# Designs tried in a protein design run: peptides against a protein of PDB entry 2L5G. Part 36

Target 1, 41 residues: chain A of PDB entry 2L5G
Amino acid sequence: LSKEELIQNMDRVDREITMVEQQISKLKKKQQQLEEEAAKP

## One batch from the design tools (peptide; made by RFdiffusion4, then SolubleMPNN)

Design b2_p19_7_s1 (from b2_p19_7, 15 letters changed)
Fold by OpenDDE base, seed 3:
Structure b2_p19_7_s1 (fold): chain B 41 residues (1-41), chain A 19 residues (1-19)
Amino acid sequence: as target 1 above (41 residues)
Amino acid sequence: SELEELKRKLEELKKKKEE
């Protein structure tokens, strides 16, 4: 791999990490919302 | 679950970034 190809691969992995972290955050927020709605009187 | 699969995928991506 050239230095440029290595940087491009790192940037691709960083984008994918961000996408997966956002998906995890959305699922956790949805779980919390369901728990909060279930706790309403 | 989808959440467990996403957590596994996140750890694989982090490991790949450290290689």
Scores: peptide ipSAE 0.408, ipTM 0.843, DockQ to the pose 0.873
Fold by OpenDDE base, seed 1:
Structure b2_p19_7_s1 (fold): chain B 41 residues (1-41), chain A 19 residues (1-19)
Amino acid sequence: as target 1 above (41 residues)
Amino acid sequence: SELEELKRKLEELKKKKEE
């Protein structure tokens, strides 16, 4: 792999990390909302 | 769960970045 191919692979992994972190954040927020709604009288 | 699968995938991606 060239240095450029290694950088491109790192940039791809960084984009995939960001996408997964955003999905985790959305699921955690949705879980919290469901817990808050279930705790309402 | 979907959340646990995403957490596993995140750790796999982070490990792959450290290689």
Scores: peptide ipSAE 0.409, ipTM 0.843, DockQ to the pose 0.837
Fold by OpenDDE base, seed 2:
Structure b2_p19_7_s1 (fold): chain B 41 residues (1-41), chain A 19 residues (1-19)
Amino acid sequence: as target 1 above (41 residues)
Amino acid sequence: SELEELKRKLEELKKKKEE
């Protein structure tokens, strides 16, 4: 791999990390909202 | 679960970044 291909692969991995972290955050937030609604009297 | 699969995928991606 050239230096440019290594940088491009790293940038791809960083984008995929960001996407997965955002999906995890959305799912956790939705879980918390459902738990808060279920805890209302 | 989808959340567990995403957590596994995140750890795989972080490991690949450190290689």
Scores: peptide ipSAE 0.411, ipTM 0.844, DockQ to the pose 0.837
Fold by OpenDDE base, seed 4:
Structure b2_p19_7_s1 (fold): chain B 41 residues (1-41), chain A 19 residues (1-19)
Amino acid sequence: as target 1 above (41 residues)
Amino acid sequence: SELEELKRKLEELKKKKEE
């Protein structure tokens, strides 16, 4: 792999990490909202 | 669950970044 290919592969992995972390955050937030709504009298 | 699959995928991506 050239230096440019290594950088491009790293940038791709970093974008995929960011996307997965955002999806996890959205699911956790939705879970917390459902738990809070279920706990309301 | 989808959340567990996403957590697994995140750990795989982080591991791949350290290689």
Scores: peptide ipSAE 0.409, ipTM 0.843, DockQ to the pose 0.861

Design b2_p19_7_s2 (from b2_p19_7, 13 letters changed)
Fold by OpenDDE base, seed 3:
Structure b2_p19_7_s2 (fold): chain B 41 residues (1-41), chain A 19 residues (1-19)
Amino acid sequence: as target 1 above (41 residues)
Amino acid sequence: SELERLERELEELKKKKEE
């Protein structure tokens, strides 16, 4: 791999990490919302 | 769960970035 191909592969992995972290954050926020709604009288 | 699958995928992606 050239230096350019290594940078392009790293930028791809960074985008995939960001997408997975956003999905994890959405699931955790949805869990918290359901817990807060269940705690309302 | 879906959450546990995404947490494993995130760990695999982080390891791949450190290689």
Scores: peptide ipSAE 0.490, ipTM 0.870, DockQ to the pose 0.887
Fold by OpenDDE base, seed 4:
Structure b2_p19_7_s2 (fold): chain B 41 residues (1-41), chain A 19 residues (1-19)
Amino acid sequence: as target 1 above (41 residues)
Amino acid sequence: SELERLERELEELKKKKEE
C-alpha cells in the first residue's frame, strides 16, 4: 500500500467508527427515554 | 440486539485501526 492508500484507509475507518458511535449513542438515548417513560407514575 | 451488533462492529473497527 502507498502512504496515500494507508491514509485513505485510516480516514475511511475513522468515518465508519464515528457513524457507528453515533448510532450507538442514538440507541442508548432511545433506550433511556423508554425506561424513563415506563418509570413515570 | 441491534445495540450489541453495533458495539461488536465498533470493536472490530477499532481493532482494524490498530493493525
Scores: peptide ipSAE 0.490, ipTM 0.870, DockQ to the pose 0.854
Fold by OpenDDE base, seed 1:
Structure b2_p19_7_s2 (fold): chain B 41 residues (1-41), chain A 19 residues (1-19)
Amino acid sequence: as target 1 above (41 residues)
Amino acid sequence: SELERLERELEELKKKKEE
């Protein structure tokens, strides 16, 4: 692998990490919203 | 759960970044 291919692979992994972290954040936020709505009288 | 799957995928991706 060239230095350029290694950088491109790292950039791809960083994008995949960002996508997964966004999905996790959306699920946690939805869970929190359901808990908050269930706690309202 | 879907959350546990994504947390595992995130761990695998972070490990792959340290290689």
Scores: peptide ipSAE 0.488, ipTM 0.870, DockQ to the pose 0.873
Fold by OpenDDE base, seed 5:
Structure b2_p19_7_s2 (fold): chain B 41 residues (1-41), chain A 19 residues (1-19)
Amino acid sequence: as target 1 above (41 residues)
Amino acid sequence: SELERLERELEELKKKKEE
């Protein structure tokens, strides 16, 4: 792997991390919303 | 759960970034 390919691979991993973190955040928020809605009389 | 799967995926991506 060239230094350029290593940087490109790092940039890809950083994008994948960001996408997974956004998915986790959305799921946690959706779970909280469902719990709040289920707690309403 | 899907959440636990994504948390594992995030951990593996972070490890891969440290290699």
Scores: peptide ipSAE 0.489, ipTM 0.870, DockQ to the pose 0.819

Design b2_p19_7_s3 (from b2_p19_7, 13 letters changed)
Fold by OpenDDE base, seed 3:
Structure b2_p19_7_s3 (fold): chain B 41 residues (1-41), chain A 19 residues (1-19)
Amino acid sequence: as target 1 above (41 residues)
Amino acid sequence: DELKRLERELEELKKKKEE
């Protein structure tokens, strides 16, 4: 693998990380919203 | 289950970035 191919592979992994982190954040926020809604009288 | 799957996938992706 050239240095360029290694950088391209890293940039791909960084995009995949960002997508997974966004999905995790959305699920955690939805869980928190349901907990806050259930705690309202 | 989905959240735990995504957290494992994130850990695997982070390990792959450190290799």
Scores: peptide ipSAE 0.502, ipTM 0.874, DockQ to the pose 0.872
Fold by OpenDDE base, seed 5:
Structure b2_p19_7_s3 (fold): chain B 41 residues (1-41), chain A 19 residues (1-19)
Amino acid sequence: as target 1 above (41 residues)
Amino acid sequence: DELKRLERELEELKKKKEE
């Protein structure tokens, strides 16, 4: 791997991290909404 | 559990970034 390929791989991993963190945030928010809705009579 | 799956995937990606 060239230095350029290593940087490109790092940029890819950083994008994948950001995508997974966004999915986690969306799921946590959805779980909280479902819990709040289930707590309403 | 999808949330626990994504939390593990995030941990693996962070570990791969430190290698």
Scores: peptide ipSAE 0.503, ipTM 0.874, DockQ to the pose 0.804
Fold by OpenDDE base, seed 1:
Structure b2_p19_7_s3 (fold): chain B 41 residues (1-41), chain A 19 residues (1-19)
Amino acid sequence: as target 1 above (41 residues)
Amino acid sequence: DELKRLERELEELKKKKEE
């Protein structure tokens, strides 16, 4: 692998990380909303 | 659990970045 191919692979992994972190954030926010709704009388 | 699947996927992606 050239230095350029290694950088391209890193940039791909960084995009995949960002996508997964966004999905985790959305799920955690939805779980928190359901917990807050269940805690309302 | 979808959250636990994504947390594992994130861990494996971060590990792959350290290689």
Scores: peptide ipSAE 0.501, ipTM 0.874, DockQ to the pose 0.858
Fold by OpenDDE base, seed 4:
Structure b2_p19_7_s3 (fold): chain B 41 residues (1-41), chain A 19 residues (1-19)
Amino acid sequence: as target 1 above (41 residues)
Amino acid sequence: DELKRLERELEELKKKKEE
């Protein structure tokens, strides 16, 4: 692997991490909203 | 469970970044 291919692979992994973290955050926020709505009388 | 799937995927991606 060239130095450029290694950098491109790392930039790809960093983008994939960011996308997965955003999906996790959205799901956790939806779960919290449903728990808060279920706890309201 | 979609959340547990994404948490595993995130762990695998982080391990791949440390290699």
Scores: peptide ipSAE 0.501, ipTM 0.874, DockQ to the pose 0.843

Design b2_p19_7_s4 (from b2_p19_7, 15 letters changed)
Fold by OpenDDE base, seed 3:
Structure b2_p19_7_s4 (fold): chain B 41 residues (1-41), chain A 19 residues (1-19)
Amino acid sequence: as target 1 above (41 residues)
Amino acid sequence: SELEELKRKLKELKELKEK
């Protein structure tokens, strides 16, 4: 792997991490909403 | 339930992030 290929692979991994983090945040918000709705009398 | 499915998906994504 060239230095350029390593940088490109790092940039790809950083994008994939960001996408996973956004999905985790979305699922946490949905979980909280469902827990709050289930707690309503 | 939808809540249980969301908890499972959240766990799977956290495990993927830690690899």
Scores: peptide ipSAE 0.029, ipTM 0.471, DockQ to the pose 0.165
Fold by OpenDDE base, seed 5:
Structure b2_p19_7_s4 (fold): chain B 41 residues (1-41), chain A 19 residues (1-19)
Amino acid sequence: as target 1 above (41 residues)
Amino acid sequence: SELEELKRKLKELKELKEK
């Protein structure tokens, strides 16, 4: 891999990490909402 | 349940982030 290809791969990984983090945050929020709804009598 | 499916997906995404 060239230095340029390594930089491009790093930038790609940073974007993928950000997308995964956003998905995790969304799923945590949905989990909390469903736990709160399931805890209602 | 939808809750258990979301917990599973959350686990899969955490495992992907840690690789």
Scores: peptide ipSAE 0.029, ipTM 0.476, DockQ to the pose 0.165
Fold by OpenDDE base, seed 4:
Structure b2_p19_7_s4 (fold): chain B 41 residues (1-41), chain A 19 residues (1-19)
Amino acid sequence: as target 1 above (41 residues)
Amino acid sequence: SELEELKRKLKELKELKEK
């Protein structure tokens, strides 16, 4: 790997992490909403 | 998890950059 290819691969992985973290956050919010809706009488 | 795999890969790439 050239230094440039290594940096490009790091930037790609950082973007992929950010996308997965956003997906996890959305799923956690949906889970919480469903739990709150199920707890309403 | 996919997140932990991505974090591991990022760590490995950072360690390679320091060599």
Scores: peptide ipSAE 0.031, ipTM 0.518, DockQ to the pose 0.144
Fold by OpenDDE base, seed 2:
Structure b2_p19_7_s4 (fold): chain B 41 residues (1-41), chain A 19 residues (1-19)
Amino acid sequence: as target 1 above (41 residues)
Amino acid sequence: SELEELKRKLKELKELKEK
């Protein structure tokens, strides 16, 4: 790998991490909403 | 998990950049 190819791979992985973290956040919020709705009398 | 695999890969790439 050239230095440029290594940097491009780092930037790709950083974007993929951000996308996965956003998906996890959305799923956690949906889980919390379902738990709160199931806890209502 | 996919997140932990991506974090590991990012760490490996950072360590390779510093060599």
Scores: peptide ipSAE 0.030, ipTM 0.519, DockQ to the pose 0.140

Design b2_p19_8_s1 (from b2_p19_8, 8 letters changed)
Fold by OpenDDE base, seed 5:
Structure b2_p19_8_s1 (fold): chain B 41 residues (1-41), chain A 19 residues (1-19)
Amino acid sequence: as target 1 above (41 residues)
Amino acid sequence: ELKRLEEKIKELEEKKEKL
């Protein structure tokens, strides 16, 4: 691996982590909304 | 719906741990 290939691989992983974290955050917010709606009398 | 969200959150957390 060249230094450039290592940086490109790191940047790819960082983008993938950010995308997964954003997906988790959106799904957790949706889960909380549905739990709060189900808990209403 | 809730169960499917929980399963999908778990899959994504396991994916995040491997990145």
Scores: peptide ipSAE 0.384, ipTM 0.845, DockQ to the pose 0.159
Fold by OpenDDE base, seed 3:
Structure b2_p19_8_s1 (fold): chain B 41 residues (1-41), chain A 19 residues (1-19)
Amino acid sequence: as target 1 above (41 residues)
Amino acid sequence: ELKRLEEKIKELEEKKEKL
């Protein structure tokens, strides 16, 4: 792998991490909303 | 629904650890 191919692979992984983190954040927010709704009498 | 969200969060956290 050239230095350029290593940088391109790193930038790809960083984008994939960001997408997964955004998905986790959205699901955790939905989980919290359902827990708060279930805790209301 | 809550159980399905927990399972999906766990799958995504395990995916993040492999990246």
Scores: peptide ipSAE 0.383, ipTM 0.844, DockQ to the pose 0.160
Fold by OpenDDE base, seed 4:
Structure b2_p19_8_s1 (fold): chain B 41 residues (1-41), chain A 19 residues (1-19)
Amino acid sequence: as target 1 above (41 residues)
Amino acid sequence: ELKRLEEKIKELEEKKEKL
């Protein structure tokens, strides 16, 4: 792999991590909202 | 719905660990 290919692969992985983290955060917020609604008397 | 969210969070956490 060239230096440029290594940098491109790192940038790709960093973008994929960021996208997955944002998806997890969105789903955890939705989970919390549904748990809070289910806990109402 | 909650069970489906839990499973999807787990799948995404396992995906994140492999990146």
Scores: peptide ipSAE 0.385, ipTM 0.845, DockQ to the pose 0.158
Fold by OpenDDE base, seed 1:
Structure b2_p19_8_s1 (fold): chain B 41 residues (1-41), chain A 19 residues (1-19)
Amino acid sequence: as target 1 above (41 residues)
Amino acid sequence: ELKRLEEKIKELEEKKEKL
């Protein structure tokens, strides 16, 4: 792998991590909303 | 629905750990 290919692979992994973290955050927020709505009388 | 969210969060956390 060239230095450029290594940087491109790192940038790809960083983007994939960011996308997964954003998905987790959205799902946790939805989970919290459903738990809060279920706790309302 | 909640159980499905928990399962999907777990799958994504396991995916994040492998990246």
Scores: peptide ipSAE 0.384, ipTM 0.845, DockQ to the pose 0.162

Design b2_p19_8_s2 (from b2_p19_8, 8 letters changed)
Fold by OpenDDE base, seed 5:
Structure b2_p19_8_s2 (fold): chain B 41 residues (1-41), chain A 19 residues (1-19)
Amino acid sequence: as target 1 above (41 residues)
Amino acid sequence: ELEELKKKIKELEEKKKEL
C-alpha cells in the first residue's frame, strides 16, 4: 500500500465510524423518548 | 419497539469495535 492508499483507507474507516456513531446517537435518543413516554402516567 | 432498538444499538456498537 502506498502512503496515499493508507490515507484513503483511513478516511474510509473514519467516515464509516462517523456514520455508525450518528446511527447509535439517533437510536439512543429514540430509546430515551420511548422510555420517557412509557414513564408518563 | 424498545427491544428491537436496544438490539440494533448493540449490533452497531459491535460493528464500531471492528472498524
Scores: peptide ipSAE 0.415, ipTM 0.847, DockQ to the pose 0.159
Fold by OpenDDE base, seed 3:
Structure b2_p19_8_s2 (fold): chain B 41 residues (1-41), chain A 19 residues (1-19)
Amino acid sequence: as target 1 above (41 residues)
Amino acid sequence: ELEELKKKIKELEEKKKEL
């Protein structure tokens, strides 16, 4: 791998991590909403 | 469904560990 290919691979992984983290955050917010709705009297 | 959401969160957290 050239230095340029290594940087491009790192940038790709960083984008994939960011996308997965955003998906997890969105689903955790939905989970919290359902738990709060189930806790209403 | 809450169980389906928990399952999908777990799958994504495992995917994140492989990145």
Scores: peptide ipSAE 0.414, ipTM 0.846, DockQ to the pose 0.156
Fold by OpenDDE base, seed 2:
Structure b2_p19_8_s2 (fold): chain B 41 residues (1-41), chain A 19 residues (1-19)
Amino acid sequence: as target 1 above (41 residues)
Amino acid sequence: ELEELKKKIKELEEKKKEL
């Protein structure tokens, strides 16, 4: 792998991590909303 | 719905560890 290919692979992984983290954050917010609704009498 | 969200969060957290 060239230095440029290593940088491109790193930038790809960093973008994939960011996308997964944003998805996790969105789903955790939905989970919290459903748990708060289920905790209301 | 809540169980499916928990499963999907777990799958994404596992995927994040492989990246």
Scores: peptide ipSAE 0.416, ipTM 0.847, DockQ to the pose 0.161
Fold by OpenDDE base, seed 4:
Structure b2_p19_8_s2 (fold): chain B 41 residues (1-41), chain A 19 residues (1-19)
Amino acid sequence: as target 1 above (41 residues)
Amino acid sequence: ELEELKKKIKELEEKKKEL
């Protein structure tokens, strides 16, 4: 792997991590909302 | 459904460990 290919692979992985973390955050917020709605009398 | 959300969160947390 060239230095340029290593940087491109790193930048790709960092973008994928960010996208996965944003998806997890959105789903955890939806989970919390459903748990709070189910706990209301 | 709450169970589908929990399952999808688990799948994404496992995917994050492999990145």
Scores: peptide ipSAE 0.415, ipTM 0.847, DockQ to the pose 0.159

Design b2_p19_8_s3 (from b2_p19_8, 7 letters changed)
Fold by OpenDDE base, seed 4:
Structure b2_p19_8_s3 (fold): chain B 41 residues (1-41), chain A 19 residues (1-19)
Amino acid sequence: as target 1 above (41 residues)
Amino acid sequence: ELEELKEKIKELEEKKKEL
């Protein structure tokens, strides 16, 4: 792997991590909303 | 719906560990 290929692979992985973390955050917020709605009398 | 969200969060947390 060239230095350029290593940087491109790192930048790709960092973007994929960020995308997955944003998806997890959105789903955890939806989970919390559903749990709060189910806990209302 | 809540169980599907929990399972999808689990799948994404597993995917995040492999990145």
Scores: peptide ipSAE 0.400, ipTM 0.841, DockQ to the pose 0.158
Fold by OpenDDE base, seed 3:
Structure b2_p19_8_s3 (fold): chain B 41 residues (1-41), chain A 19 residues (1-19)
Amino acid sequence: as target 1 above (41 residues)
Amino acid sequence: ELEELKEKIKELEEKKKEL
């Protein structure tokens, strides 16, 4: 791998991590909403 | 469904560990 290919691979992984983290955050917010709705009397 | 959301979060957390 050239230095340029290594940087491009890192930038790709960083984008994939960001996308997965955003998906997890969105689903955790939905989970919290459902738990709060189930806790209403 | 709450269970389906929990399983999908778990799958994504495992995917995040492989990145």
Scores: peptide ipSAE 0.401, ipTM 0.841, DockQ to the pose 0.156
Fold by OpenDDE base, seed 1:
Structure b2_p19_8_s3 (fold): chain B 41 residues (1-41), chain A 19 residues (1-19)
Amino acid sequence: as target 1 above (41 residues)
Amino acid sequence: ELEELKEKIKELEEKKKEL
């Protein structure tokens, strides 16, 4: 792998991490909403 | 379902550790 290919692979992984973290954050917010709804009398 | 959502969060947390 060239240095350029290594940088491209790193930039791909960083984008994939960011996408997964955004998905987790969205789902955790939805989890909290469902837990708060289930806790209502 | 709340349980399906928790399982999906767990799957994504494991995927994040592999990246």
Scores: peptide ipSAE 0.401, ipTM 0.841, DockQ to the pose 0.158
Fold by OpenDDE base, seed 5:
Structure b2_p19_8_s3 (fold): chain B 41 residues (1-41), chain A 19 residues (1-19)
Amino acid sequence: as target 1 above (41 residues)
Amino acid sequence: ELEELKEKIKELEEKKKEL
């Protein structure tokens, strides 16, 4: 792998991590909302 | 469903460890 190919692979992985983290954050917020709604009397 | 959300969060957390 060239230095450029290593950077391109790193940038790809960083984008994939960011996408997964954003999905996890959205789902955790939705989980919290459902738990708060279920706790309302 | 809350359980489907928890499962999907778990799948995404495992995917994040493989990246």
Scores: peptide ipSAE 0.399, ipTM 0.840, DockQ to the pose 0.159

Design b2_p19_8_s4 (from b2_p19_8, 9 letters changed)
Fold by OpenDDE base, seed 2:
Structure b2_p19_8_s4 (fold): chain B 41 residues (1-41), chain A 19 residues (1-19)
Amino acid sequence: as target 1 above (41 residues)
Amino acid sequence: ELEELEKKIKELEEQKKKL
């Protein structure tokens, strides 16, 4: 792999990490909202 | 869904450490 190919692979992995972390954050927030609504009498 | 995404993030972090 050239230096440019290594940088491109790192940039791809960093974008994929960011996308998955955003999805995890969205799901955790939705789960917390459902738990808070279920805890209301 | 959430558990699969948490597995996927660990795989991506391991790939990042090998670059």
Scores: peptide ipSAE 0.365, ipTM 0.834, DockQ to the pose 0.768
Fold by OpenDDE base, seed 3:
Structure b2_p19_8_s4 (fold): chain B 41 residues (1-41), chain A 19 residues (1-19)
Amino acid sequence: as target 1 above (41 residues)
Amino acid sequence: ELEELEKKIKELEEQKKKL
């Protein structure tokens, strides 16, 4: 792998991490919303 | 779903350490 190919592979992995972290955050927020709605009188 | 995504993060982080 050239230096440029290593940077491109790193940037790809960083994008995939960011996408999965956003999905995790979205699921956690939905769970919290359901818990808050279930706690309303 | 959440557990699968957390496994995928660990896999991607391990890939990043090998670059």
Scores: peptide ipSAE 0.365, ipTM 0.834, DockQ to the pose 0.862
Fold by OpenDDE base, seed 1:
Structure b2_p19_8_s4 (fold): chain B 41 residues (1-41), chain A 19 residues (1-19)
Amino acid sequence: as target 1 above (41 residues)
Amino acid sequence: ELEELEKKIKELEEQKKKL
């Protein structure tokens, strides 16, 4: 692998991590909303 | 629904550890 291929692979992984973290954050917010709704009398 | 979200969050956290 060239240095350029290693950088391209790093940039891909960083984008994939960011996308996964955004999905987790969205699902955790939805989870909190459902927990708050379930806690209402 | 809540249990499915918890499962999906766990799957994504395990995916993140493999990146």
Scores: peptide ipSAE 0.313, ipTM 0.817, DockQ to the pose 0.164
Fold by OpenDDE base, seed 4:
Structure b2_p19_8_s4 (fold): chain B 41 residues (1-41), chain A 19 residues (1-19)
Amino acid sequence: as target 1 above (41 residues)
Amino acid sequence: ELEELEKKIKELEEQKKKL
């Protein structure tokens, strides 16, 4: 792997991590909303 | 719905560990 290929692979992984973390955050917010709605009398 | 969200969160956390 060239230095350029290593940087490109790192940048790709960092983008994929960011996308997965954003999806997890959105789903956890939906989970919290459903738990709060289920807890209302 | 909650169980499906928990399952999907778990799948994404396992995906994140492999990146």
Scores: peptide ipSAE 0.313, ipTM 0.817, DockQ to the pose 0.161

## One batch from the design tools (peptide; made by RFdiffusion4, then SolubleMPNN)

Design b2_p20_1_s1 (from b2_p20_1, 12 letters changed)
Fold by OpenDDE base, seed 1:
Structure b2_p20_1_s1 (fold): chain B 41 residues (1-41), chain A 20 residues (1-20)
Amino acid sequence: as target 1 above (41 residues)
Amino acid sequence: SELEKEIKELQKKLEEIKKK
């Protein structure tokens, strides 16, 4: 791999990490909302 | 729950990405 190909691969990995972390955050917030609603009398 | 399963799957995927 060229230096440019390595940088492109790193940028792709960084985007993939960001997308997965955002998805996890969104689902954890939904989980918390469901737990809070289930805890209401 | 389905949400817990999806969170665990995404966490596994994230760890696999970070280990490369």
Scores: peptide ipSAE 0.316, ipTM 0.814, DockQ to the pose 0.876
Fold by OpenDDE base, seed 5:
Structure b2_p20_1_s1 (fold): chain B 41 residues (1-41), chain A 20 residues (1-20)
Amino acid sequence: as target 1 above (41 residues)
Amino acid sequence: SELEKEIKELQKKLEEIKKK
């Protein structure tokens, strides 16, 4: 792999990590909302 | 729940990406 191909692969992986972390954060926030709503009297 | 399952699958995917 060229240096350019390695950089492109790194940038792709970094984007994939960011997307997955954002998805996890969004779903954890939804989980917390459901737990907070279920805890209301 | 379905949300807990999806969170676990995404966490597994994230760990697989970070271990490469």
Scores: peptide ipSAE 0.313, ipTM 0.813, DockQ to the pose 0.874
Fold by OpenDDE base, seed 4:
Parts: sequence; structure tokens; C-alpha cells
Structure b2_p20_1_s1 (fold): chain B 41 residues (1-41), chain A 20 residues (1-20)
Amino acid sequence: as target 1 above (41 residues)
Amino acid sequence: SELEKEIKELQKKLEEIKKK
């Protein structure tokens, strides 16, 4: 792998991590909203 | 719930990415 290919692979992995972490955060927020709505009388 | 299942699968995927 060239230096450029190594950098591109690192950038790809960083983007994949960020995307998955954002998806988890969004779903956890939806879960919390459902729990909060279920706790209301 | 379906959301809990999806969160667990995404957490598993994240761990697989971070272990590379």
C-alpha cells in the first residue's frame, strides 16, 4: 500500500466509526424519548 | 425492543471496526 492508500484507508475507517457512533446516539435518543413518553401519566 | 436490538447490532459492528 502507498502512503496515500494508507491515509485513505484510515480516513475511511474514521468515517465508518463516526457514522456508526452517530447512528447509535440517534437510536439511544429515540429509546430515551419512548421511555420518557411511557413514564408520563 | 426493536431499537434495543438495532443498538446492540451497531455496537457489535463498532467493536469489530475498532478491533482492526
Scores: peptide ipSAE 0.314, ipTM 0.814, DockQ to the pose 0.885
Fold by OpenDDE base, seed 3:
Structure b2_p20_1_s1 (fold): chain B 41 residues (1-41), chain A 20 residues (1-20)
Amino acid sequence: as target 1 above (41 residues)
Amino acid sequence: SELEKEIKELQKKLEEIKKK
């Protein structure tokens, strides 16, 4: 692999990580909202 | 819940990506 191919592979993996972390954050926020609404009298 | 299952699945996927 060239230096350029290694950088391109790293950038692809970083984008995949970012996408999954954003999905987890969004679902955790939805979970918190459901818990907060369920705790209201 | 289904949300907890999905969060757990995504966490597993994230760890698999980070370990490669």
Scores: peptide ipSAE 0.314, ipTM 0.814, DockQ to the pose 0.909

